# Peptides against a protein of PDB entry 7BDX: the designs that were tried, part 263

Target 1, 212 residues: chain A of PDB entry 7BDX
Amino acid sequence: EMGAAACTLLWGVSSSEEVVKAILGGDKALKFFSITGQTMESFVKSLDGDVQELDSDESQFVFALAGIVTNVAAIACGREFLVNSSRVLLDTILQLLGDLKPGQCTKLKVLMLMSLYNVSINLKGLKYISESPGFIPLLWWLLSDPDAEVCLHVLRLVQSVVLEPEVFSKSASEFRSSLPLQRILAMSKSRNPRLQTAAQELLEDLRTLEHN

## One batch from the design tools (peptide; made by RFdiffusion4, then SolubleMPNN)

Design b2_p25_3_s1 (from b2_p25_3, 14 letters changed)
Fold by OpenDDE base, seed 1:
Structure b2_p25_3_s1 (fold): chain B 212 residues (1-212), chain C 212 residues (1-212), chain A 25 residues (1-25)
Amino acid sequence: as target 1 above (212 residues)
Amino acid sequence: as target 1 above (212 residues)
Amino acid sequence: FTDEEKEELSEETRRETDAIAEELL
């Protein structure tokens, strides 16, 4: 209980750039983000055994941790910190997104995908994530999710890769050969307007890249 | 571990007035400070049984909680919040200061005394604390501590009472009849210069009040 | 992304994260 309440307050205040700078300017940031990755990994590993009620204090604690990482990644100095000093945490988030089943821990997946998207705003972050082993297969695994918000944030991350020629050129062959085009076309007809728009834009961007 | 790390970061960032406003402006502040009191009480109650190593994650967690309360009480809106909406937490801090033995949990006592001193900067806070049952006996109990920093923060709290005529007049008879004058005179000869000065000032303030 | 686009995307993501926090709490 108390740990979840403290993390939840820290999440709320981490929406401020000055708070992110204060978190990162201290000597404690490295330890905090190291333990964050371990805690998230332990939580996801525990889901295969017990019917963890999604409303547990443990779930709230892990959601708050993912929210803190997302808010840190929303700030330029936070992105630089994560990519330079917390690569193991980024690797952990990528691994956990692969370990979760379709429809499992939807809200946690959304927060983790948002944190990776925020890291991908920086070219150095985008390079690091896109060069991770199994990144392209992971995107397609995540696009099989029945949840529209999970799929939306996957499409945003795919768009970040497609819009960067230096990154896309390295993976273009694997990307084009494995692209779930029928799935993305189905999303472009979604009743969710955000998912519909994101899928349409990505299909237009992909068509533009085929003609160049 | 993770809870202690999160609380320690929240403590660090709570040194900012804007962070204190953000903590208090949310819907979560009341729950957080309620659980804070309960967590501190549980920790102090556990000390009578096990040789709790003072360097435990639990000790660090409780120190961070007391530090957050202290930083909230350092800000005007934080004092108003504590005195209006978290009186049970103030009562808990007073109780825990009474339950701890001389020389026990010195750093926690200092943080709790600093929080009460910060609350006492506001006349409404000073009234609330000084009207608490057993407050004057508690001050003398705490002055028996062998630690100079505990005694210093007790003397500061005593000075806040003495300097407010409206508060002091209500308790002046009990205060004068129970005053450990020999203990305060011994502190005015301390090798700790901060304790020495605080004890000298209090003795001068008390002499001035006897002549009026 | 331009620096302006990065700031807009950061603010959008902050608002989305806050909305998820309000739904979870």
Scores: peptide ipSAE 0.148, ipTM 0.821, DockQ to the pose 0.231
Fold by OpenDDE base, seed 4:
Structure b2_p25_3_s1 (fold): chain B 212 residues (1-212), chain C 212 residues (1-212), chain A 25 residues (1-25)
Amino acid sequence: as target 1 above (212 residues)
Amino acid sequence: as target 1 above (212 residues)
Amino acid sequence: FTDEEKEELSEETRRETDAIAEELL
């Protein structure tokens, strides 16, 4: 309870750039983000099959932690911090996204994907994430999720890769050979307008890259 | 660990007025401060005699909570919130200050006393605290502490009472009859310059009130 | 996307994060 309440307040205030700077300007940021990764990992490892303790204090705590990471990654200095100093947290997020089943912990997946997307705004962050072992298979694993928001954030992360020639060139062969094109085409016809748009844009970007 | 880390970061950022406003502008502030009081009370009740778990995660968590309350009370809107909406937390802080032995949890006492001092800047807060049952005996109990910082913050809180005629008039008889004058005089000779000054100022204020 | 467009999308993502916080809590 108390930890979840504190993390929740910290999440809310971390929407401010000045708060993110204050969090990172302290000597405690490294420890906090290290423990964050461990806490998220412990939570996901405690999940038994398809059981979701969505309304638990632990769930709220982990969601708040993922939200804090997302808000930190939304700020340039926060991205710089995560990519330079909290790579283990990024590795943990990537791992946890792989360990979660389709439909499992959907809200946590969304937050983690948003955090990775925000990190991917920085080319150094995008390089780090995209060079992670199994990154492309992970994207397709995540894109198998029945949740439209999960799929949306996966598509956005895929687009971040596709739009960076230096990043895309390294993975282009694997990407093209494994691309779930039919799934993306189905998403481009989604009734969810955000998912529809993201899938359309990605398909346009991919077409542009095939003609070049 | 994680809760203590989150609370510690929240404490750090709560030094900003804008962060205090953000904490209070949310729907979660009431719950947070309610649980804060309960958590602090549970911690103090878990102390066995003179045992101090100063370096525990629980201690760090409670210190961070007390620090957050202090920082919230440092801001006008925070004082307004505490006095209007979190009176039970103020009651808890007063109780815990009474339950702690001299020399026990010194850092926590300092933080709690600072929070009460900040609340006392608001006349409504000062009235509420000073009208609490056993308030004057509590001040003298706390002033028996061997710690100079505890005594300093007690003297500051006493001064806040003495400087407000409306508050002081209600307690003036009890105050004068129980005043540990010799203790305050000893503090006015302290080698701690802050304690020395606070004791001198209080003695001057008291002398001024005797001549009026 | 330009870096500016990416930053705008990041701000949008922040707002979405806040909305998820409101739904969870």
Scores: peptide ipSAE 0.152, ipTM 0.822, DockQ to the pose 0.204
Fold by OpenDDE base, seed 3:
Structure b2_p25_3_s1 (fold): chain B 212 residues (1-212), chain C 212 residues (1-212), chain A 25 residues (1-25)
Amino acid sequence: as target 1 above (212 residues)
Amino acid sequence: as target 1 above (212 residues)
Amino acid sequence: FTDEEKEELSEETRRETDAIAEELL
């Protein structure tokens, strides 16, 4: 309870750039983000066991941690910190996104995907995550999710890769050969307008890249 | 561990007035400060048992909570919030300061005393804490502490009472009859310059009040 | 993305995280 409440307040105030700078300006940031990764990993590993009533406090705590990472990654200095000093956390997020089944922990997946998207705004971050082993298969695994919001954030991350020629060129062959085109085409006809738009834009960007 | 790390970061960033405003501007502040009081009380109650190795994480967590309360009380809106909406937390801090033995939990006592001192900057806060049952005996109990920093913060709180005629008049008889004058005189000769100065100033203020 | 577009995307993401926080809490 108290940990979740404290972490939730830290999440809320981390929406401020000055708070993110203050978090990162201390000597405690590295330890915090290291433990964050371990805590999220421990939580996700506990889900595969018997459905222990996932303590609503533990779930809330992990959501707040993922929210803090997302808010830190929203700020330029936060992206720079994560990409330079907390790569293990990024590796953990990528791993956890692979370990979670379709429809499992939807809100946590959304926050983790938002954090990766924010990291992808930095070209160095985008290079790092896109060079992760199994990144392209992971995107398609995540895009198989029945949740529209998970799929939306996957499409945004795919678009970040597609819009960067220096990144896209390294994986273009794998990307083109494995692209779940029928799934993306189905999303472009979604009743969710955000998902519909993101799928349409990605299909337009892909068409532009095929003609060059 | 993670809770202590999150709470420690929240403590660090709560030094900003804007962060204090953000903490208090949410609907979660009341719950957070309620749980804070309960957590600190539970921790202090656990100290009277067998010296279980007070989990360094639990201790650090409680220190961070007390630090957050201190930083919130340092800001005008934070004092107003604590005095108006979190009186139970102030009552808990006063109780815990009474329950702790001389030389026990010195750093926690310092943070709690700093929070009460910050609350005392608001006349409404000073009235509230000084009207607490057993407040004057509590000050003398705390002033018996062998730690110079505990004694310094007690003397500051005593001075806040003495400098407010409207507050001092309500307890002046009890205050004068129970004043540990020899202890304060000994502190005015301390090798600690901060303690020495605070004890000297208080003795000068008391002399001024006796001549009026 | 321009720096302005990055800031706008960051602000959108912040609003989305705040909305998730309001839904969870």
Scores: peptide ipSAE 0.144, ipTM 0.821, DockQ to the pose 0.209
Fold by OpenDDE base, seed 5:
Structure b2_p25_3_s1 (fold): chain B 212 residues (1-212), chain C 212 residues (1-212), chain A 25 residues (1-25)
Amino acid sequence: as target 1 above (212 residues)
Amino acid sequence: as target 1 above (212 residues)
Amino acid sequence: FTDEEKEELSEETRRETDAIAEELL
């Protein structure tokens, strides 16, 4: 209970750049993000057993942690910190996104994907994430999710790779050989307008890259 | 572990007025401070058994909670919130200060006394605290502490009562009849300069009130 | 991304994260 309440307040106030700078300016940031990764991993490992009620204090706690990471990654100095000093957390988020089944923990997947997208705004972050083992297969695994919001944030992360020639050129062969084109084409016809637009834009970007 | 880390970060960032306003501007502040009081009470009740290591995650967690309350009480709107909406927390802090033995949990007592002192900066807060049952006996109980910092913060709280004629007049008879004058005189000779000064100033204020 | 695009995307994602916080809590 109390841990979830404290993390929830910390999540809310972490929407401020000044608060992110204050979190990172202290000597406690490294420990906090290390334990964050471990706590998120412990939670995801516990899901294979008892049906953790989505409204549990534990779920709220882990959502707040993922929200804090997302808000930290929204700030330039926060991205720099995560990519330089908390790589294990990024590796953990990538691993947990692979361990979660389609339709499992949708809200947590969205927050984790948003945090990775924010990290990808930094070219160093994008390089780190995209060079992670199994990254391209992971994107396609996540794109199989029945949730439109999960798929939207996957498409945004795919787009960040495609829009950066230095990153895309390294994985272009694997990307072209494994691209779930039929799935993306199906999303471009979605009734969800955000998903529809993101899938259309990505298809246009991919076509542009085939002609150059 | 993680709860203590999150509370510790929240404590650090709560030194900002903007963060205190953000904490109180949300719908979660009431629940947070309610659970804070319960958590602090649970911790103090657990002390009569196993020697909780002072460096335990639980101790750090409760210290961070007391620190957050202190920082919230440092801000005018935070004092208003505590005195209007979190009176049970103030009652809990007063109770816990009575339940703790001299020399027991010194750092926690200091933070709790600092929070009460900050609340006492508001005349409504000072009235609420000073009208609490057993407040004057509690001050003298706390002033028996062997720790100079505990005694310093007790003297500061006594001074806030003495400096407010509207509050002091209500308890002046009990105050004069129970005043541990010999203890305060001993503190005015302390080698701790902060304690020495606070005891001297309080003795001067008390003498000034005897001559008027 | 340009620096302006990075700021805009960061602010958009902050608003989306805040909205998820309001829906969860």
Scores: peptide ipSAE 0.151, ipTM 0.822, DockQ to the pose 0.242

Design b2_p25_3_s2 (from b2_p25_3, 15 letters changed)
Fold by OpenDDE base, seed 5:
Structure b2_p25_3_s2 (fold): chain B 212 residues (1-212), chain C 212 residues (1-212), chain A 25 residues (1-25)
Amino acid sequence: as target 1 above (212 residues)
Amino acid sequence: as target 1 above (212 residues)
Amino acid sequence: FSDEEARALSEETRREVDRLHLELL
């Protein structure tokens, strides 16, 4: 209970750039993000196959942790910190996204994908994430999720790769050969306007890359 | 571990007025401070009579909670919040200060006394604390502590009462009859310059009140 | 900022202009 309450307050105040700078300027940031990854991993490992997100203090705690990571990654110095000093956390987030089944822990997946997307704004972060073993298969695994919001954030992360020629060129062959085009085309017809737009934009970006 | 890390970061960033305002402006503040009091009480009740402050995650967590309360009380709106909406927490802090033996949990006592001192800057807070049952006996109990820093913060809290005529006049008879004058005189001769100064100033303030 | 940090910030700014929007929670 108290840990979840403290972490939730820290999440709420981490929406401020000054608070993110204060977190990172302290001598506790490295330890905090190290334990964050371990705590998130422990939570995901404790989930039985059919256990969805319980409205529990533990779930709230892990959501707040993922929210803090997202808010830190929303700041340029926060991205630089994560990419340089907390790569184990990024590896953990990528691992956990692979370990979770489609439809399992939807809110946590969304928060983790948002954090990775924010990190991917940093070119060094994008390179690190996209060079991770099994990254492209992981994107397609996540894009099979029944949740439209998970799929939206996957499409945004795919777009982040596609819009960077230096990164996309390295994996363009694998990307083209494995692209779940039918799935993305189906999403471009979604009733969810955010998902529809993201799928349409990605299809346009991909077509533009085929013509060059 | 993770709760202590999150709470420690929240403590660090709560040194900012903007962060205190953000904490208090959220819908979670009341719940947070309610659980804070319960957590601190649970910790103190778990202490065996001879167990000093352990360098543990639990101790670090409770210290961070007390630090957050102190930082909130350092801000005018934070004092107003504590005095109006979290009186149970103030009652808990006063109770815990009485339950702890001299020399037991010194750092926690210092933080709790600092929080009460900060609250006492608010006249409504000073009235509330000083009207608490057994407040004057509690001050003298705490002033028996072997720790110079505990004694310093007790003297500061006593000074906060003495410097407010409306509050001091209500208890002046009890105060004069129970005043550990010999103890304060001994502190005015301390090698600790902060304790020495605080004891000297309080003795001057008390003498000034006897001449009026 | 180091020349590397200045370059990283310039690259991020370019990517943000390329329709990539940061999320706050």
Scores: peptide ipSAE 0.173, ipTM 0.813, DockQ to the pose 0.036
Fold by OpenDDE base, seed 2:
Structure b2_p25_3_s2 (fold): chain B 212 residues (1-212), chain C 212 residues (1-212), chain A 25 residues (1-25)
Amino acid sequence: as target 1 above (212 residues)
Amino acid sequence: as target 1 above (212 residues)
Amino acid sequence: FSDEEARALSEETRREVDRLHLELL
């Protein structure tokens, strides 16, 4: 209870750039983000047994942690910190996104994908994430999720790769050979306007790259 | 581990007035401070059995909570919040200060006394604390502590009462009849300069009140 | 800013102009 409450408050205040700077300016940041990864990993590994209710203190706690990572990644110095000093956390997030089944831990997947997307604004972050082993298969695995929000944030992350020719060129062959085009086309017809727009924009970006 | 780490970070960033405002401006503040009191109470009640090492995650967590309360009480809106909306937490802190033996949980006592002192800057807070049942006996109980920092923060809280005639007049008879004058005089001769000064100033303030 | 930080910020600004928007929670 209290840990989740404290972490939830920390998440709420981490929407401030000055709070992110204060978190990172302390000697506690490295330890905090390392334990964050371990805690998230422990939570995901615990899911195979108990139907952890989405409203549990543990779930709330892990959501707050993922929210903090997202808010840190929303700030330039936070992205640099994550990419330079917390790569293990990024690796953990990528791993956990792979370990989770379609439809499993949807809220956590969304938050983790949002954090990776924010990191991907940083060119070093984008390079690091996109060069991770199995990144392209992971994107397609995640895009198989029935949840529209998961799919939306996957499409945004794919767009972040596609819009960076220096990064996209390295994976372009694998990307083109494995692209779930029918799935993306189906999303462009979604009733969810955000998902529809993101899928349409990605299809336009991909068409632009075929002509270049 | 992770709860203590998150709470420690929240404590660190709560040194900012803007962070305190953000904590209080949310819908989570009331719940957080209620659970804070319960968590601190549970920790103090657990001490009778296990020699909880001062360096335990639980101890670190409770210290961070007490630190957050202190930092909230350092801000005017935080004092108003505590006095108006978290009186149970103030009652809990007063109770826990009474339940702890001399020399027991020194760090926690210091943090709790610092929070009460900060609250006592608010006239409503000072009235509330000083009108609490057994407040004067509690001050003398705490002043029996062998720890110089505990004694220092007790003397500061006593000074906060003595410097407010409207409050002091209500307790002046009990105060004068029970005053551990020899203990305060001994503190005025302390090798600890902060304790020495605080005891000397309080003795001067008390002398001034005897002439009025 | 170091030349590296200035480059990183320029690259981020370019990417934001390229229709990428940060998420804040």
Scores: peptide ipSAE 0.204, ipTM 0.813, DockQ to the pose 0.035
Fold by OpenDDE base, seed 4:
Structure b2_p25_3_s2 (fold): chain B 212 residues (1-212), chain C 212 residues (1-212), chain A 25 residues (1-25)
Amino acid sequence: as target 1 above (212 residues)
Amino acid sequence: as target 1 above (212 residues)
Amino acid sequence: FSDEEARALSEETRREVDRLHLELL
């Protein structure tokens, strides 16, 4: 209970850039983000056995942690910190996104994908994430999710890769050979306007790259 | 571990007025401060049996909670919130200060006393605290602490009462009859300059009241 | 800003102009 309450408050205030700077300016940041990764990992590992209620204090705690990471990554100095000093957390997030089944822990997936997307705005972050083993297969695994918000954030992350020629060129062959084009085309016809737009934009970006 | 880390970060950022406003502006504040009191109480009750290591994660968590309360009480709107909406927490802090033995959990005592002092800047808060059953005996109990910082914050809280005629007049008889004058005089000769100054100032304030 | 931080910000600004938008929660 109390831990989840504290983390939830910290999440709420982490929407401020000045709070993110204060979090990072302290001597506690490294340890906090290290333990964050471990806590998220422990939570996801616990799901394989017992159906932990999605509204448990533990779930709320982990959601708040993922929210904090997202908000930190929304700030330039936060991205720099994560990419330079918290790579293990990025590795953990990528791993956990692979370990979660389609439809499992949707809210956590969304938050983790949002955090990775924010990190991917930083070119060094994008390079790090995209060079991770199994990154492209992971994107397609995640894109199989029945949840429209999960798929939206996957498409945004894919777009972040596609819009960076230096990154995209390294994986372009694998990307083109494995691209779930039919799935993306289906999403471009979604009734969810955000998902529809994201899929359309990505399809346009991909078409532009085929003509160059 | 993770809860203590999150609370510690929240404590650190709560030194900002804007963060305090953000904490209080959310729908989580009431629940958070309610659970804070319960958590602090549970911790203090656990001390009567096993010597919990002062550096335990639980201790760090409780210290961070007490620090958050202190920082919230350092802001005008935070004082208003505590006095109007979190009186149970104030009651808990007063109770816990009575339950802790001299020299026991010194850091927690200091933080709790600092929070009460900050609350006492609000006249309604000062009234509420000072009208608490056994308040004056509690001050003298706390002033028996061997720790100079505990005693310093007790003297500051006493000063906050003495400097408010409306509050002091209600308890002046009890105060005068029970005042540990010799102890305060000894503190006015302390080698700790902060304690020395606080004791001197209080003695001056008390002398001024005797002549009126 | 360090030269690295200035470069990172320039690269981020370019990417934001390329229609990437940050998410806040």
Scores: peptide ipSAE 0.209, ipTM 0.814, DockQ to the pose 0.036
Fold by OpenDDE base, seed 1:
Structure b2_p25_3_s2 (fold): chain B 212 residues (1-212), chain C 212 residues (1-212), chain A 25 residues (1-25)
Amino acid sequence: as target 1 above (212 residues)
Amino acid sequence: as target 1 above (212 residues)
Amino acid sequence: FSDEEARALSEETRREVDRLHLELL
């Protein structure tokens, strides 16, 4: 209870750039983000047995941690910190996104995908995550999710890769050969307007890249 | 571990007025401060048995909570919030200060005394804590502590009462009849310069009040 | 800013102009 309450408050105040700078400017940041990855990993590993009620204090605590990482990654100095000093946390987020089944821990997946997307605004961050082993297969695994918010944030992350020629050119052959085009075309017809727009924009960006 | 790390970061950032406003402006503040009191009480109750290593994660967590309360009370809107909406937490802090033996949990006592002192800058806060049952006996109990920092913060809280005629006049007879004058005179000769000065100032303030 | 930080900020600004929008929670 108390840990979840403290972490939830820290999440709420982390929406401020000045608070993110204060978190990172202290001597506690490295330790905090190291333990964050371990805590998220322990939570995901515990899901295989007990039907963890998604409304548990443990779930709320881990959601707040993922929210803090997302808000830190929304700030330029926060992205630099994560990419330079917390690469193990990025590796953990990528691993956990692969370990979770479609429809499992949807809220946590969304928060983790938002954090990776924010990190991907940084060119070093984009290079780091896109060069991770199995990154392209992971995107397609995540795009099989029945949840529209998970799929939306996957499409946004794919767009972040596609819009960077230096990164996209390195994996363009694997990307084109494995692209779930029918799935993306189906999403461009979704009743969810955000998912529909994101899928249409990505299809337009992909068509532009085939003609250049 | 993770709860203590999150709470320690929240403590660090709570030194900012803008962060205190953000904590209090959210819908989570009331719940957080309610659970804070309960957590501090549970910790103090656990001390009677196991020699809790003062360097435990539990100790660090509770110190961070007391630090957050102190930092909130350092801001005008934070004092108003505590006095209007978190009186149970103030009651808990007063109770815990009475339950702890001299020399026990010195760091926590100092943080709790600092929070009460900060609250006492607010006239409603000063009225509330000084009208608490056993407040004057509690001050003398705390002043028996062998720790110079505990005694310093007790003397500061006593000064906050003495400097407010509206409050002091209500309890002046009890205060004068129970005053540990020899103990305060001994502190005015301390090798600790902060304790020495605080005891001298209080003795001067008391002399001024006897002549009016 | 170091020359590296200044370059990173310039690259981020370019990517934001390319229709990438940060998420805050």
Scores: peptide ipSAE 0.204, ipTM 0.813, DockQ to the pose 0.036

